# Peptides against a protein of PDB entry 6J07, part 14

Target 1, 107 residues: chain A of PDB entry 6J07
Amino acid sequence: GQRGWFCGSVSQDLRQFWVAEGGTISDPRAADFLFSCDASHPDTLRIYQSLDYIEDNATVFHAYYLSAVANAKIKNSVALGHFILPPACLQKEIRRKIGSFIWEQDQ

## One batch from the design tools (peptide; made by RFdiffusion4, then SolubleMPNN)

Design b1_p10_5_s4 (from b1_p10_5, 4 letters changed)
Fold by OpenDDE base, seed 1:
Structure b1_p10_5_s4 (fold): chain B 107 residues (1-107), chain A 10 residues (1-10)
Amino acid sequence: as target 1 above (107 residues)
Amino acid sequence: SYSSKATELL
């Protein structure tokens, strides 16, 4: 199964969708996927400060990915890679090079 | 590890 961790910034609706699609909710260490809606949330900051993240063994995704999947008409049409949520300190530079994040475009 | 499987999917 798919094990996911959720920052407190993620709505219950998105968590429920994850479970409805066959996922389970776990602590960060056991999770296969880490979801957040706020790079500045204390929960997410703790992930960024972890050794696993620092050593590039962890990735945080914006939970808006789940909303995009829920609204998609074609299976597997939503690219998970477009929803990588980097630390706030890196976001300005990323926006400068690549443009606004997909979750910001639909705000 | 944290989301190691997710990283491999990218």
Scores: peptide ipSAE 0.033, ipTM 0.643, DockQ to the pose 0.727
Fold by OpenDDE base, seed 2:
Structure b1_p10_5_s4 (fold): chain B 107 residues (1-107), chain A 10 residues (1-10)
Amino acid sequence: as target 1 above (107 residues)
Amino acid sequence: SYSSKATELL
């Protein structure tokens, strides 16, 4: 199954899309996927501060991935790896090396 | 537990 946790920063529409596609919503410790739209939201910060995340056993993804999937013309054409959401303190350096994040480009 | 695995939706 696909168990997802959602930061409070994620819209209800995207949560509903996840469920409509067969996903379930769970607490973060039980989740297979962690979604957020805001690396600085308290919910997301608690993930980054967790031992599981610090020990590299967790990954946070930007929920814009779900929007991209919903709007994609070709199924399975959206790569989840492009939507990894790092802590805010690392984002400036990452942008310097690889450019703006994909969720910052389509606005 | 949390997942570090990247699995595509759909």
Scores: peptide ipSAE 0.033, ipTM 0.632, DockQ to the pose 0.484
Fold by OpenDDE base, seed 3:
Structure b1_p10_5_s4 (fold): chain B 107 residues (1-107), chain A 10 residues (1-10)
Amino acid sequence: as target 1 above (107 residues)
Amino acid sequence: SYSSKATELL
């Protein structure tokens, strides 16, 4: 599916790009993809605190993925898996193991 | 519930 939920931290431009590419915008429970630009935003925190997320039935992605796709020369060259946005409490340890997140490298 | 899928979309 192409249903997406967007945290309030995501710009209108990125939301518009999603829609322009054929996506629709929905509430979190109906969404196939959850996008955020801020793991500490209240909207995103509510996702992390939900039973669905705690039970590993949901994934939050950094919305920078959409920007990366928009700017990619080769289609499908951008891996969505590189844009998983974990809760802030886990990010320090993840950076220690694999380095800075891709959205941090390009900012 | 929201999906945990990570399929390339765009």
Scores: peptide ipSAE 0.033, ipTM 0.639, DockQ to the pose 0.476
Fold by OpenDDE base, seed 4:
Structure b1_p10_5_s4 (fold): chain B 107 residues (1-107), chain A 10 residues (1-10)
Amino acid sequence: as target 1 above (107 residues)
Amino acid sequence: SYSSKATELL
């Protein structure tokens, strides 16, 4: 199933879209997908500090992915991998090498 | 691990 966890930084609209598309909402440990809009939010920080994340068994995605999916005109045109939300301490280096994150471009 | 792919939402 599509079980998702949502940081408090994620709007209710995006959560509702997830459910409308067949997803369910769960706690972080049970979730298959972790969504956040803020790498510095306490909820997200707790994920980054978890053993699952430290051991590379968890990934946080920017919830803007769901907005992109909702607005997509072409099926499968939105790549989930483009929406990986890394800890703040890594973002500067990533931007230096790859450029601005996709969610920042649309802001 | 992930039991589903988010692209299925499309």
Scores: peptide ipSAE 0.028, ipTM 0.613, DockQ to the pose 0.203

Design b1_p10_6_s1 (from b1_p10_6, 5 letters changed)
Fold by OpenDDE base, seed 3:
Structure b1_p10_6_s1 (fold): chain B 107 residues (1-107), chain A 10 residues (1-10)
Amino acid sequence: as target 1 above (107 residues)
Amino acid sequence: PKYKRVPITV
């Protein structure tokens, strides 16, 4: 099984999908995946401020990944790497270089 | 590691 932590910004529907697909919900320390829908949410900010994150031992993913998986013909076709959610302070620069994030295109 | 790239599975 895979353990996921969810920011309060993530809808209950997406959390339920995670569980329905075999995932479990855990605290950030125990989690294998960290999901958020808002880089500015206090829950997510605490992750960015954690030693695990600062030391590059953690990555936050936008929970829209789960929606993409739910709607994809083939689940394996959805690349998790496309859903990395960076701190808000970096997002503008990233958009300038690579364009809008996937979750902003089909939201 | 909190950034494994694997499908959602049990």
Scores: peptide ipSAE 0.045, ipTM 0.677, DockQ to the pose 0.170; fails the geometry check
Fold by OpenDDE base, seed 4:
Structure b1_p10_6_s1 (fold): chain B 107 residues (1-107), chain A 10 residues (1-10)
Amino acid sequence: as target 1 above (107 residues)
Amino acid sequence: PKYKRVPITV
């Protein structure tokens, strides 16, 4: 099974979808996936400050990924890589180079 | 690693 951690910024609906699809919810240490809807939320900030994240052994994904999966018409058409949620301090530079994030476009 | 692919559902 896949274990997911969820920032407090993530809605219960998305958490429930994760569980309905066979996922379990865990603390960030045990989690295989880290989901957040807010890079500035204290929960997410603690992830960015963790040793695992600093050493590039962890990635935070925007939970909108789960919404995209739920609404997808083609299997495997949603790329997880498009939903990497970087720290807020880096987002402006990223937008300058590659454009707005997908969750900003669709919401 | 905490960034494996999550299977998509259709």
Scores: peptide ipSAE 0.045, ipTM 0.676, DockQ to the pose 0.179
Fold by OpenDDE base, seed 5:
Structure b1_p10_6_s1 (fold): chain B 107 residues (1-107), chain A 10 residues (1-10)
Amino acid sequence: as target 1 above (107 residues)
Amino acid sequence: PKYKRVPITV
């Protein structure tokens, strides 16, 4: 099964969708996927500071991915890679290179 | 790894 960790910044609705689609919720150590809506949230900052993340064994994804999946008309059409949530210190450079993040475009 | 694609189906 797919195990996910959720930052406190993620709405209950998105968490419920994850479970409804067959996912389970776990702590970051056991999780297969890490979801957040705020790179500055203390929960997410702790992930960025973890050994798993520093060793490049973990990636944080913006939970807006789940919203995109929920609204997708074609299954398997949502690319998870477009929802990588990097630390705040890297976001400005990324925006300069590729433009605004998907979750920002819909705001 | 904590960065694989999430499958749509269970």
Scores: peptide ipSAE 0.048, ipTM 0.681, DockQ to the pose 0.144
Fold by OpenDDE base, seed 2:
Structure b1_p10_6_s1 (fold): chain B 107 residues (1-107), chain A 10 residues (1-10)
Amino acid sequence: as target 1 above (107 residues)
Amino acid sequence: PKYKRVPITV
């Protein structure tokens, strides 16, 4: 099974969906996926400051990905790469080059 | 790694 860590900013509904789909919830060190809804939340900030993240061994994803999967007819049709959640300090430049994040368009 | 492929499986 796949293990996920969840920032406190993520709703219980999305956590429940993860578990219902066969996932388990773990601490960040053991997790296969890191989910957050807020790059400025203290929980997420601690991830960005961790050695795993600094050494590029971790990526934070916006938990809206799970909502998109839940609503999709074909689960594999949702691209995880569109839901990378970078630190707040980088987001403005990313929006300038690529456009608004997918979760900002629908949430 | 903390960016494995989905879908979610046990």
Scores: peptide ipSAE 0.052, ipTM 0.695, DockQ to the pose 0.161; fails the geometry check

Design b1_p10_6_s2 (from b1_p10_6, 4 letters changed)
Fold by OpenDDE base, seed 2:
Structure b1_p10_6_s2 (fold): chain B 107 residues (1-107), chain A 10 residues (1-10)
Amino acid sequence: as target 1 above (107 residues)
Amino acid sequence: PRYKRVPITF
């Protein structure tokens, strides 16, 4: 199994999907994955300020990844790397170079 | 950056 931490910005539906697929929910330190839907949410900001994150030992992923996995027809076809959720202060520059994030394209 | 492994199987 895999352990996941969820920001308060993540819906209960996505959390339930995680658990239904065999995942468990844990605190950020024990988690294998950190999920958020809002880089500006206080929960996510606390992650960005943590020693693990500052020392580049943690990555936050947009929880939309779980939606993409749920809708995927081919196993392993969803690339986790496309769902990295960087701090808000970096997002504008990233969009300038590579375009809008995947979770913004369906809006 | 340090990436987490892809959650293929839970």
Scores: peptide ipSAE 0.098, ipTM 0.724, DockQ to the pose 0.166
Fold by OpenDDE base, seed 5:
Structure b1_p10_6_s2 (fold): chain B 107 residues (1-107), chain A 10 residues (1-10)
Amino acid sequence: as target 1 above (107 residues)
Amino acid sequence: PRYKRVPITF
């Protein structure tokens, strides 16, 4: 099983899906995945401000990834890299370069 | 390696 940390911005339904699929919930240091739905949420901001993140030893992923996995016929067909959640201050520039994020297209 | 350690590509 894999360990996930969840920002308070992530719904209980997505957390429950994670557990139902065999995942466990842990603190950020122990986690294999860091999930958030809001780059501006205080929980996520604390991650961005952490030494691990600043030193590029951590990445935050948008929890919409879990929804995509849940809805996919082949669970392994969903590319995790498309769900990297950057700090809010960078998102405008990213959108100008590559377009809207996946989680913004269907929500 | 942990997935959280995947480098940010942006």
Scores: peptide ipSAE 0.148, ipTM 0.741, DockQ to the pose 0.258
Fold by OpenDDE base, seed 1:
Structure b1_p10_6_s2 (fold): chain B 107 residues (1-107), chain A 10 residues (1-10)
Amino acid sequence: as target 1 above (107 residues)
Amino acid sequence: PRYKRVPITF
């Protein structure tokens, strides 16, 4: 089983999906995965300010990844790399280079 | 970065 931490910005439905698929919920230090729907949420900001993140030992993913997995027609077709959620200060430049984030396209 | 990979199969 996988351990996941969830920002307060993530809906209960997505949390329930995680658990239904065999995941457990933990604090960010013990978590294997960090999920958020808002880079500006205080919970997520605390992650970005943590030593683990600053030292490149942690990555935050947009929880929309779980929705994409739930709706995928072909299993293993969802690329996790498309769901990296960077700090807000970096997003403008990223959009300029590669376009809108996947979670924004399906909003 | 250290990516914590989320598998499709839990």
Scores: peptide ipSAE 0.135, ipTM 0.736, DockQ to the pose 0.161
Fold by OpenDDE base, seed 3:
Structure b1_p10_6_s2 (fold): chain B 107 residues (1-107), chain A 10 residues (1-10)
Amino acid sequence: as target 1 above (107 residues)
Amino acid sequence: PRYKRVPITF
């Protein structure tokens, strides 16, 4: 089973979808996925400040990934890599290089 | 596999 941690910024609907798809909710240490909708949320900031993240043993994904999966006709058509949520301080530069994030385009 | 360990590419 897949274990997910959720920032407080993630809606209950998305959490419920995760569980409905067979996922469980866990603390960040046990989680297979770390989901957030706000890089500036205190919960997410604590992840970015953790040793696991600093040592590149953790990645935060935007929870909009779950919404994209829910709406996808083909399950494998949604690439998780497109939903990496970097710290806010890096996002502006990333947008200049690759354009707006997917979650910003589709809201 | 732990997807949280996917390295950031940005």
Scores: peptide ipSAE 0.137, ipTM 0.738, DockQ to the pose 0.244

Design b1_p10_6_s3 (from b1_p10_6, 4 letters changed)
Fold by OpenDDE base, seed 3:
Structure b1_p10_6_s3 (fold): chain B 107 residues (1-107), chain A 10 residues (1-10)
Amino acid sequence: as target 1 above (107 residues)
Amino acid sequence: PKYKKVPITE
């Protein structure tokens, strides 16, 4: 099964979609996926400050990924890697090199 | 670099 943690910034609708698709909701330590809609939210900041994250054992994804999956004709056509949510301090540099994040374009 | 937390269960 797929265990997900959700920042308080994630809507109930997206959480419900996750569960409807067979996912379960857990604490960050047990979770396989970490979802957030706000890199500056205290919940997400705690993830970024954790040893798990600092040691590259964890990744935060923007929950808009779930919305994209819900709207996709082909499920696997949505690449999870496009939805990595980095700390706010890194976003400006990433945006400079790669362009606006997908959730900034389509949400 | 892209990475994710690797699931330990299906």
Scores: peptide ipSAE 0.039, ipTM 0.613, DockQ to the pose 0.160; fails the geometry check
Fold by OpenDDE base, seed 2:
Structure b1_p10_6_s3 (fold): chain B 107 residues (1-107), chain A 10 residues (1-10)
Amino acid sequence: as target 1 above (107 residues)
Amino acid sequence: PKYKKVPITE
């Protein structure tokens, strides 16, 4: 089973969707996926400051990924890699090179 | 930068 951690910035609806699709909710250390809607939220900041993240053993994804999956006809058509949520200090440079994030376009 | 997290268990 897939275990997910959720920042406090993530709505209960998205959490419920995760569980309805067969996922479980866990602490960040046990989680397979880390979801957030706000890179500046204290919960997410603690992830960025953790050893797992610093050592490149963890990635935070924007929870809008789950909304995109819910609305897609084919679940596998949504690329998880497009929903990486980096620290705020890196986002400006990323937007300069790649463009606006998907969640900024629809949310 | 590159980021990753691979599921440990199914």
Scores: peptide ipSAE 0.038, ipTM 0.609, DockQ to the pose 0.186; fails the geometry check
Fold by OpenDDE base, seed 1:
Structure b1_p10_6_s3 (fold): chain B 107 residues (1-107), chain A 10 residues (1-10)
Amino acid sequence: as target 1 above (107 residues)
Amino acid sequence: PKYKKVPITE
């Protein structure tokens, strides 16, 4: 099964969608996926400061991914890699090089 | 880089 952790910044609707699609909700240590809508939220900051993240054993995804999946017309057409949520200190440089993040664009 | 944690069980 797929276990997900959710930052407090993620709405109940997106959490409910995850469960409806067969996922379960767990603490960050047990989770396979980490979802957040705010890189500056205290919950997410604790992830970035963890040894798992610092040692490159964890990735945070923007929960907008779940909304994109819910609205997708073609199965498996939504690329998870486009929804990686990096720490706020890195986002400005990333935008300068490759443009705005997908969750910042009109869909 | 790892894009997700390594699953322990299904």
Scores: peptide ipSAE 0.042, ipTM 0.620, DockQ to the pose 0.161; fails the geometry check
Fold by OpenDDE base, seed 5:
Structure b1_p10_6_s3 (fold): chain B 107 residues (1-107), chain A 10 residues (1-10)
Amino acid sequence: as target 1 above (107 residues)
Amino acid sequence: PKYKKVPITE
């Protein structure tokens, strides 16, 4: 199954959607997906500082992905890779190369 | 940048 961890920055509605779609919620160690809405949130910072993340065995995704899936009109039209949430120190460089993040465009 | 996805397990 798909197990997800959620930063405290993620709304209850998005968490409920995850469960409604068949996902389960777990701690970061057991999770297949890590969701956050804030790279500066203490919960997310702990992920970035974890050995799993440092060793490239973990990725944080912006929970806006779930909102995009919920509103998608075409199956498989939402690319998870577009919702990678990198540490704040990398975001400026990424914006310079590819433009603003998707979750920033709709705000 | 960190772009690797965690493997999905059942």
Scores: peptide ipSAE 0.034, ipTM 0.617, DockQ to the pose 0.143; fails the geometry check

Design b1_p10_6_s4 (from b1_p10_6, 5 letters changed)
Fold by OpenDDE base, seed 2:
Order: sequence, then structure tokens, then C-alpha cells
Structure b1_p10_6_s4 (fold): chain B 107 residues (1-107), chain A 10 residues (1-10)
Amino acid sequence: as target 1 above (107 residues)
Amino acid sequence: PKYRRVPITE
């Protein structure tokens, strides 16, 4: 199964979609996927400060990925790698190199 | 920067 953790910044609609697609919701330690909509949210900051993240064993994804999957004609056509949510301190440099993040383009 | 997914057990 796929276990997901959700930051408080993620809407109930996206959480419900995750469950409807067969996922379950868990704490970060048990989760396979970590979802957030805000790198500056206290919940997400705690993830960035965790040993798993510091040791490069965890990645936070922007929950907009779930919206993209919901709207996609082919489920596997959405690339999860495009939705990596890095800490705020790294985002400016990343934007300089690869452009704006996908979740920022439709805002 | 490098990022890795949490290992999937299920």
C-alpha cells in the first residue's frame, strides 16, 4: 500500500482524493510519501529538520501533484519528480536554474 | 541538491 503524510497546509479535498485512489494517511515516520503545500509551514519545517530528511532519506512533494493526477487523462503521465518541494532557502537558486515551479505557474 | 524518497515498504 501507499502511505502518505500531509502537512496542515494541504486541503481536505486532496487528502480525500489520496484515500479514494487507494492511499492511507499516516505519520511521517511510517509514510512512503510526504505532501505539503507550504515549505514554510511549521509541519513541513519539522520534516526538513528530521533525521530522515537530513540524512537524505526523505523527500517532500508539493500536494499539487495530486491535483495534476486528478486532472490527467493517463494516471502515470504525471512526473512526481517535477513536484519536489525543497526548503525555502534553496528555492530561489532552483528557480534561477530551471524556472518557476509547476505549482506556481497557475496561481 | 539531492533528494530521495522514503523507502517504500508496501
Scores: peptide ipSAE 0.043, ipTM 0.651, DockQ to the pose 0.175
Fold by OpenDDE base, seed 3:
Structure b1_p10_6_s4 (fold): chain B 107 residues (1-107), chain A 10 residues (1-10)
Amino acid sequence: as target 1 above (107 residues)
Amino acid sequence: PKYRRVPITE
């Protein structure tokens, strides 16, 4: 199955959707996916500070991805790669190059 | 939906 870790910043609704879609919730070590809605949340910061993340063996995704999937009418129309959530210190520069993140556009 | 697994060993 697909195992996901969720930052405390992620709503219960999105967590429930993950489970409804067949996913399970686990700790970061066992997870196949790491979801967060806040790069500055302590939970997420701990991920960014981990050796696995520093060595580029882990990626954090914005949980809005799940919302996008839930609302999509076309299968596979939502690209997970568009929801990579980088550390806050890098976001400003990234926005300058590629524009606002998808999770910011609907708000 | 289809997800791409991202290995983590922390």
Scores: peptide ipSAE 0.045, ipTM 0.665, DockQ to the pose 0.119; fails the geometry check
Fold by OpenDDE base, seed 4:
Structure b1_p10_6_s4 (fold): chain B 107 residues (1-107), chain A 10 residues (1-10)
Amino acid sequence: as target 1 above (107 residues)
Amino acid sequence: PKYRRVPITE
């Protein structure tokens, strides 16, 4: 099974979708996937400050990924890699190089 | 299957 952690910024609907698709919800230490809707939320900030994240062993994904999956016409057509949620301090530089994030375009 | 957190690619 896939274990997911959710920042408080993520709606209950998206959490329920995760569970409906076979996922379980866990604390960050046990989680396989970390979801957030706000890089500045205290919960997410704690992840960015964790040893696992600092050592590049963890990634935070924007929970909009789950919405995209729910609405996708073709299974497996949504790339998780497009939903990496970096710390706020890096987002401006990333936008300059690759453009706006998907969740900013579609929301 | 075993799953793990995806590391960031620098």
Scores: peptide ipSAE 0.044, ipTM 0.668, DockQ to the pose 0.198
Fold by OpenDDE base, seed 1:
Structure b1_p10_6_s4 (fold): chain B 107 residues (1-107), chain A 10 residues (1-10)
Amino acid sequence: as target 1 above (107 residues)
Amino acid sequence: PKYRRVPITE
């Protein structure tokens, strides 16, 4: 199954959608996917500071991905890779090179 | 970033 961890910044609606789609909710250690809506939230910061993340064994995704999936006309058309949520210290440089993140755009 | 979380099937 799909196990997901959710930062406190993620709404209950998105958590419920995850469960409705067959996912379960777990702690970060057991989770297959890590979701957050705020790179500066204490919960997310603890992930960034973990050895798993520092050693490139973990990725945080913006929970807006779940909203995009819920609203998609075609299933499997939403690319998870576009929703990687990097630490705040890296976001400025990324925006300069690639542009605004999807969750920052009007959609 | 080049971070990757490996999904586990169960």
Scores: peptide ipSAE 0.046, ipTM 0.652, DockQ to the pose 0.184

Design b1_p10_7_s1 (from b1_p10_7, 3 letters changed)
Fold by OpenDDE base, seed 3:
Parts: sequence; C-alpha cells; structure tokens
Structure b1_p10_7_s1 (fold): chain B 107 residues (1-107), chain A 10 residues (1-10)
Amino acid sequence: as target 1 above (107 residues)
Amino acid sequence: ANRVTLKDAL
C-alpha cells in the first residue's frame, strides 16, 4: 500500500503531492511510510521513542524524498535509502563518515 | 501492515 504518516514539520505541499500521486494519510501505526522534515520535531521524536522504532520495525524518511521524486527526469532514479532520517543524536557521526545528507545539499 | 523499513530501503 501507499499509506503515509506525516510529521507536523512536513509542508502541506508535500502532503498534497503524496495524495495526488495516489497516497493516503494515516496514523503512524497503520502507515507504510513515515515522513518527516525535522528529526527534532516532537512528532518525530515520538516515533523514535516508540516500540516499533526501537525494535527496527519502523523507519523515518525525510519528506524531501517526495520533492526529489517529483523533480526526477527518470522514474525510479531516486533512491529511498538516501532519505533515511535518523535521530539527531546520530546525524553528526553520519555526516562525518558519508558527508551531508542529500536534503541538506539540495535545499 | 506493509511498513517500509531501513532493511527495505538499503
């Protein structure tokens, strides 16, 4: 399915794009995709603190993925894996090893 | 139900 949960940090435009592409919006437990634009937002923090996340049954993706898909010339050329949004406490170390996140480069 | 996770994305 294409059920998505959206943190309050995600713009209405990106939410509308999701729906326009056939997606639906649901609560986190029912969602197939979890989207956020801010790892420090209270909504996202609640995800990170949930049992699903702690047990590796949940992953948060940066909603900029949707923007990248919308602007991609070649369908399926955007790798979802590049948009994993980890907790803020891990981001510094990740940047040290692999560089800035893609959403930080393109914004 | 069909949650897309890190395992699926990488």
Scores: peptide ipSAE 0.558, ipTM 0.921, DockQ to the pose 0.752
Fold by OpenDDE base, seed 4:
Structure b1_p10_7_s1 (fold): chain B 107 residues (1-107), chain A 10 residues (1-10)
Amino acid sequence: as target 1 above (107 residues)
Amino acid sequence: ANRVTLKDAL
């Protein structure tokens, strides 16, 4: 399904877009997708500390993915994998090896 | 839940 959890850092506009596209909003345990705009937000930190995340059964995606989808001209042209939001402790190393995150480039 | 994870996204 399209059940999504949203960190408090995610704007109401992006949440509304999710619902308008047929998604529903749920708690993290029931959610198929976990969205955040801030790896340092307390809501997101709780996800990173959860058993699901520690056991690789959860992934947080940057909610900017939804903005990219909303503005895309070609169907399925936006890759979800480009919007993985890792814990802050890993981001520096990722930037060093791969470069800036896509949401940082557009901000 | 059918959680979408890194394994699914990459």
Scores: peptide ipSAE 0.560, ipTM 0.923, DockQ to the pose 0.743
Fold by OpenDDE base, seed 2:
Structure b1_p10_7_s1 (fold): chain B 107 residues (1-107), chain A 10 residues (1-10)
Amino acid sequence: as target 1 above (107 residues)
Amino acid sequence: ANRVTLKDAL
């Protein structure tokens, strides 16, 4: 399915794009995709603290993925794996090893 | 429900 949960940090425009593309919006327990724009937002923090996340049954993706898809010449050319949003405590080390995240570069 | 996870995205 294409059920998505959205952190409060995600703009209404991106939510509307998701729905326009055939997606639905649900609570995080029922969602197939979890989207956020802020790893420090309380909504996202609750995901990181959940049993699903701790047990590797959940992954948070940066909602900028949807913006990239919306602007892409070819819709399937955007790689979802580039938009994994890890907890804030890990981001500094990740940047040190592989560089800045895409959502930080393309702004 | 089919949650999309890290393994699916890699």
Scores: peptide ipSAE 0.558, ipTM 0.922, DockQ to the pose 0.728
Fold by OpenDDE base, seed 5:
Structure b1_p10_7_s1 (fold): chain B 107 residues (1-107), chain A 10 residues (1-10)
Amino acid sequence: as target 1 above (107 residues)
Amino acid sequence: ANRVTLKDAL
């Protein structure tokens, strides 16, 4: 399904796009997708601290993924894996090895 | 819920 949870850091525009594309909005426990724009936001931090996340049963994706999909000629061409939003403690190391995140480059 | 995780995204 396309049930999504959205951190308070995600704009209303992106939420509206999700719904327009056939998605629904739910709480984190029921959601298929977890979206955030800020790893330091309290909403996102609660996800990182949850049992589901600790047990690798949850992944947070940067909501910029939706913007990328909206602007892509071929929606399926956008790789969700490029939009994984890890905890802040891991981001510096990832940038060192792979480079800046896509959402940092385009926004 | 059919949670989409790291395993699915990579």
Scores: peptide ipSAE 0.561, ipTM 0.924, DockQ to the pose 0.736

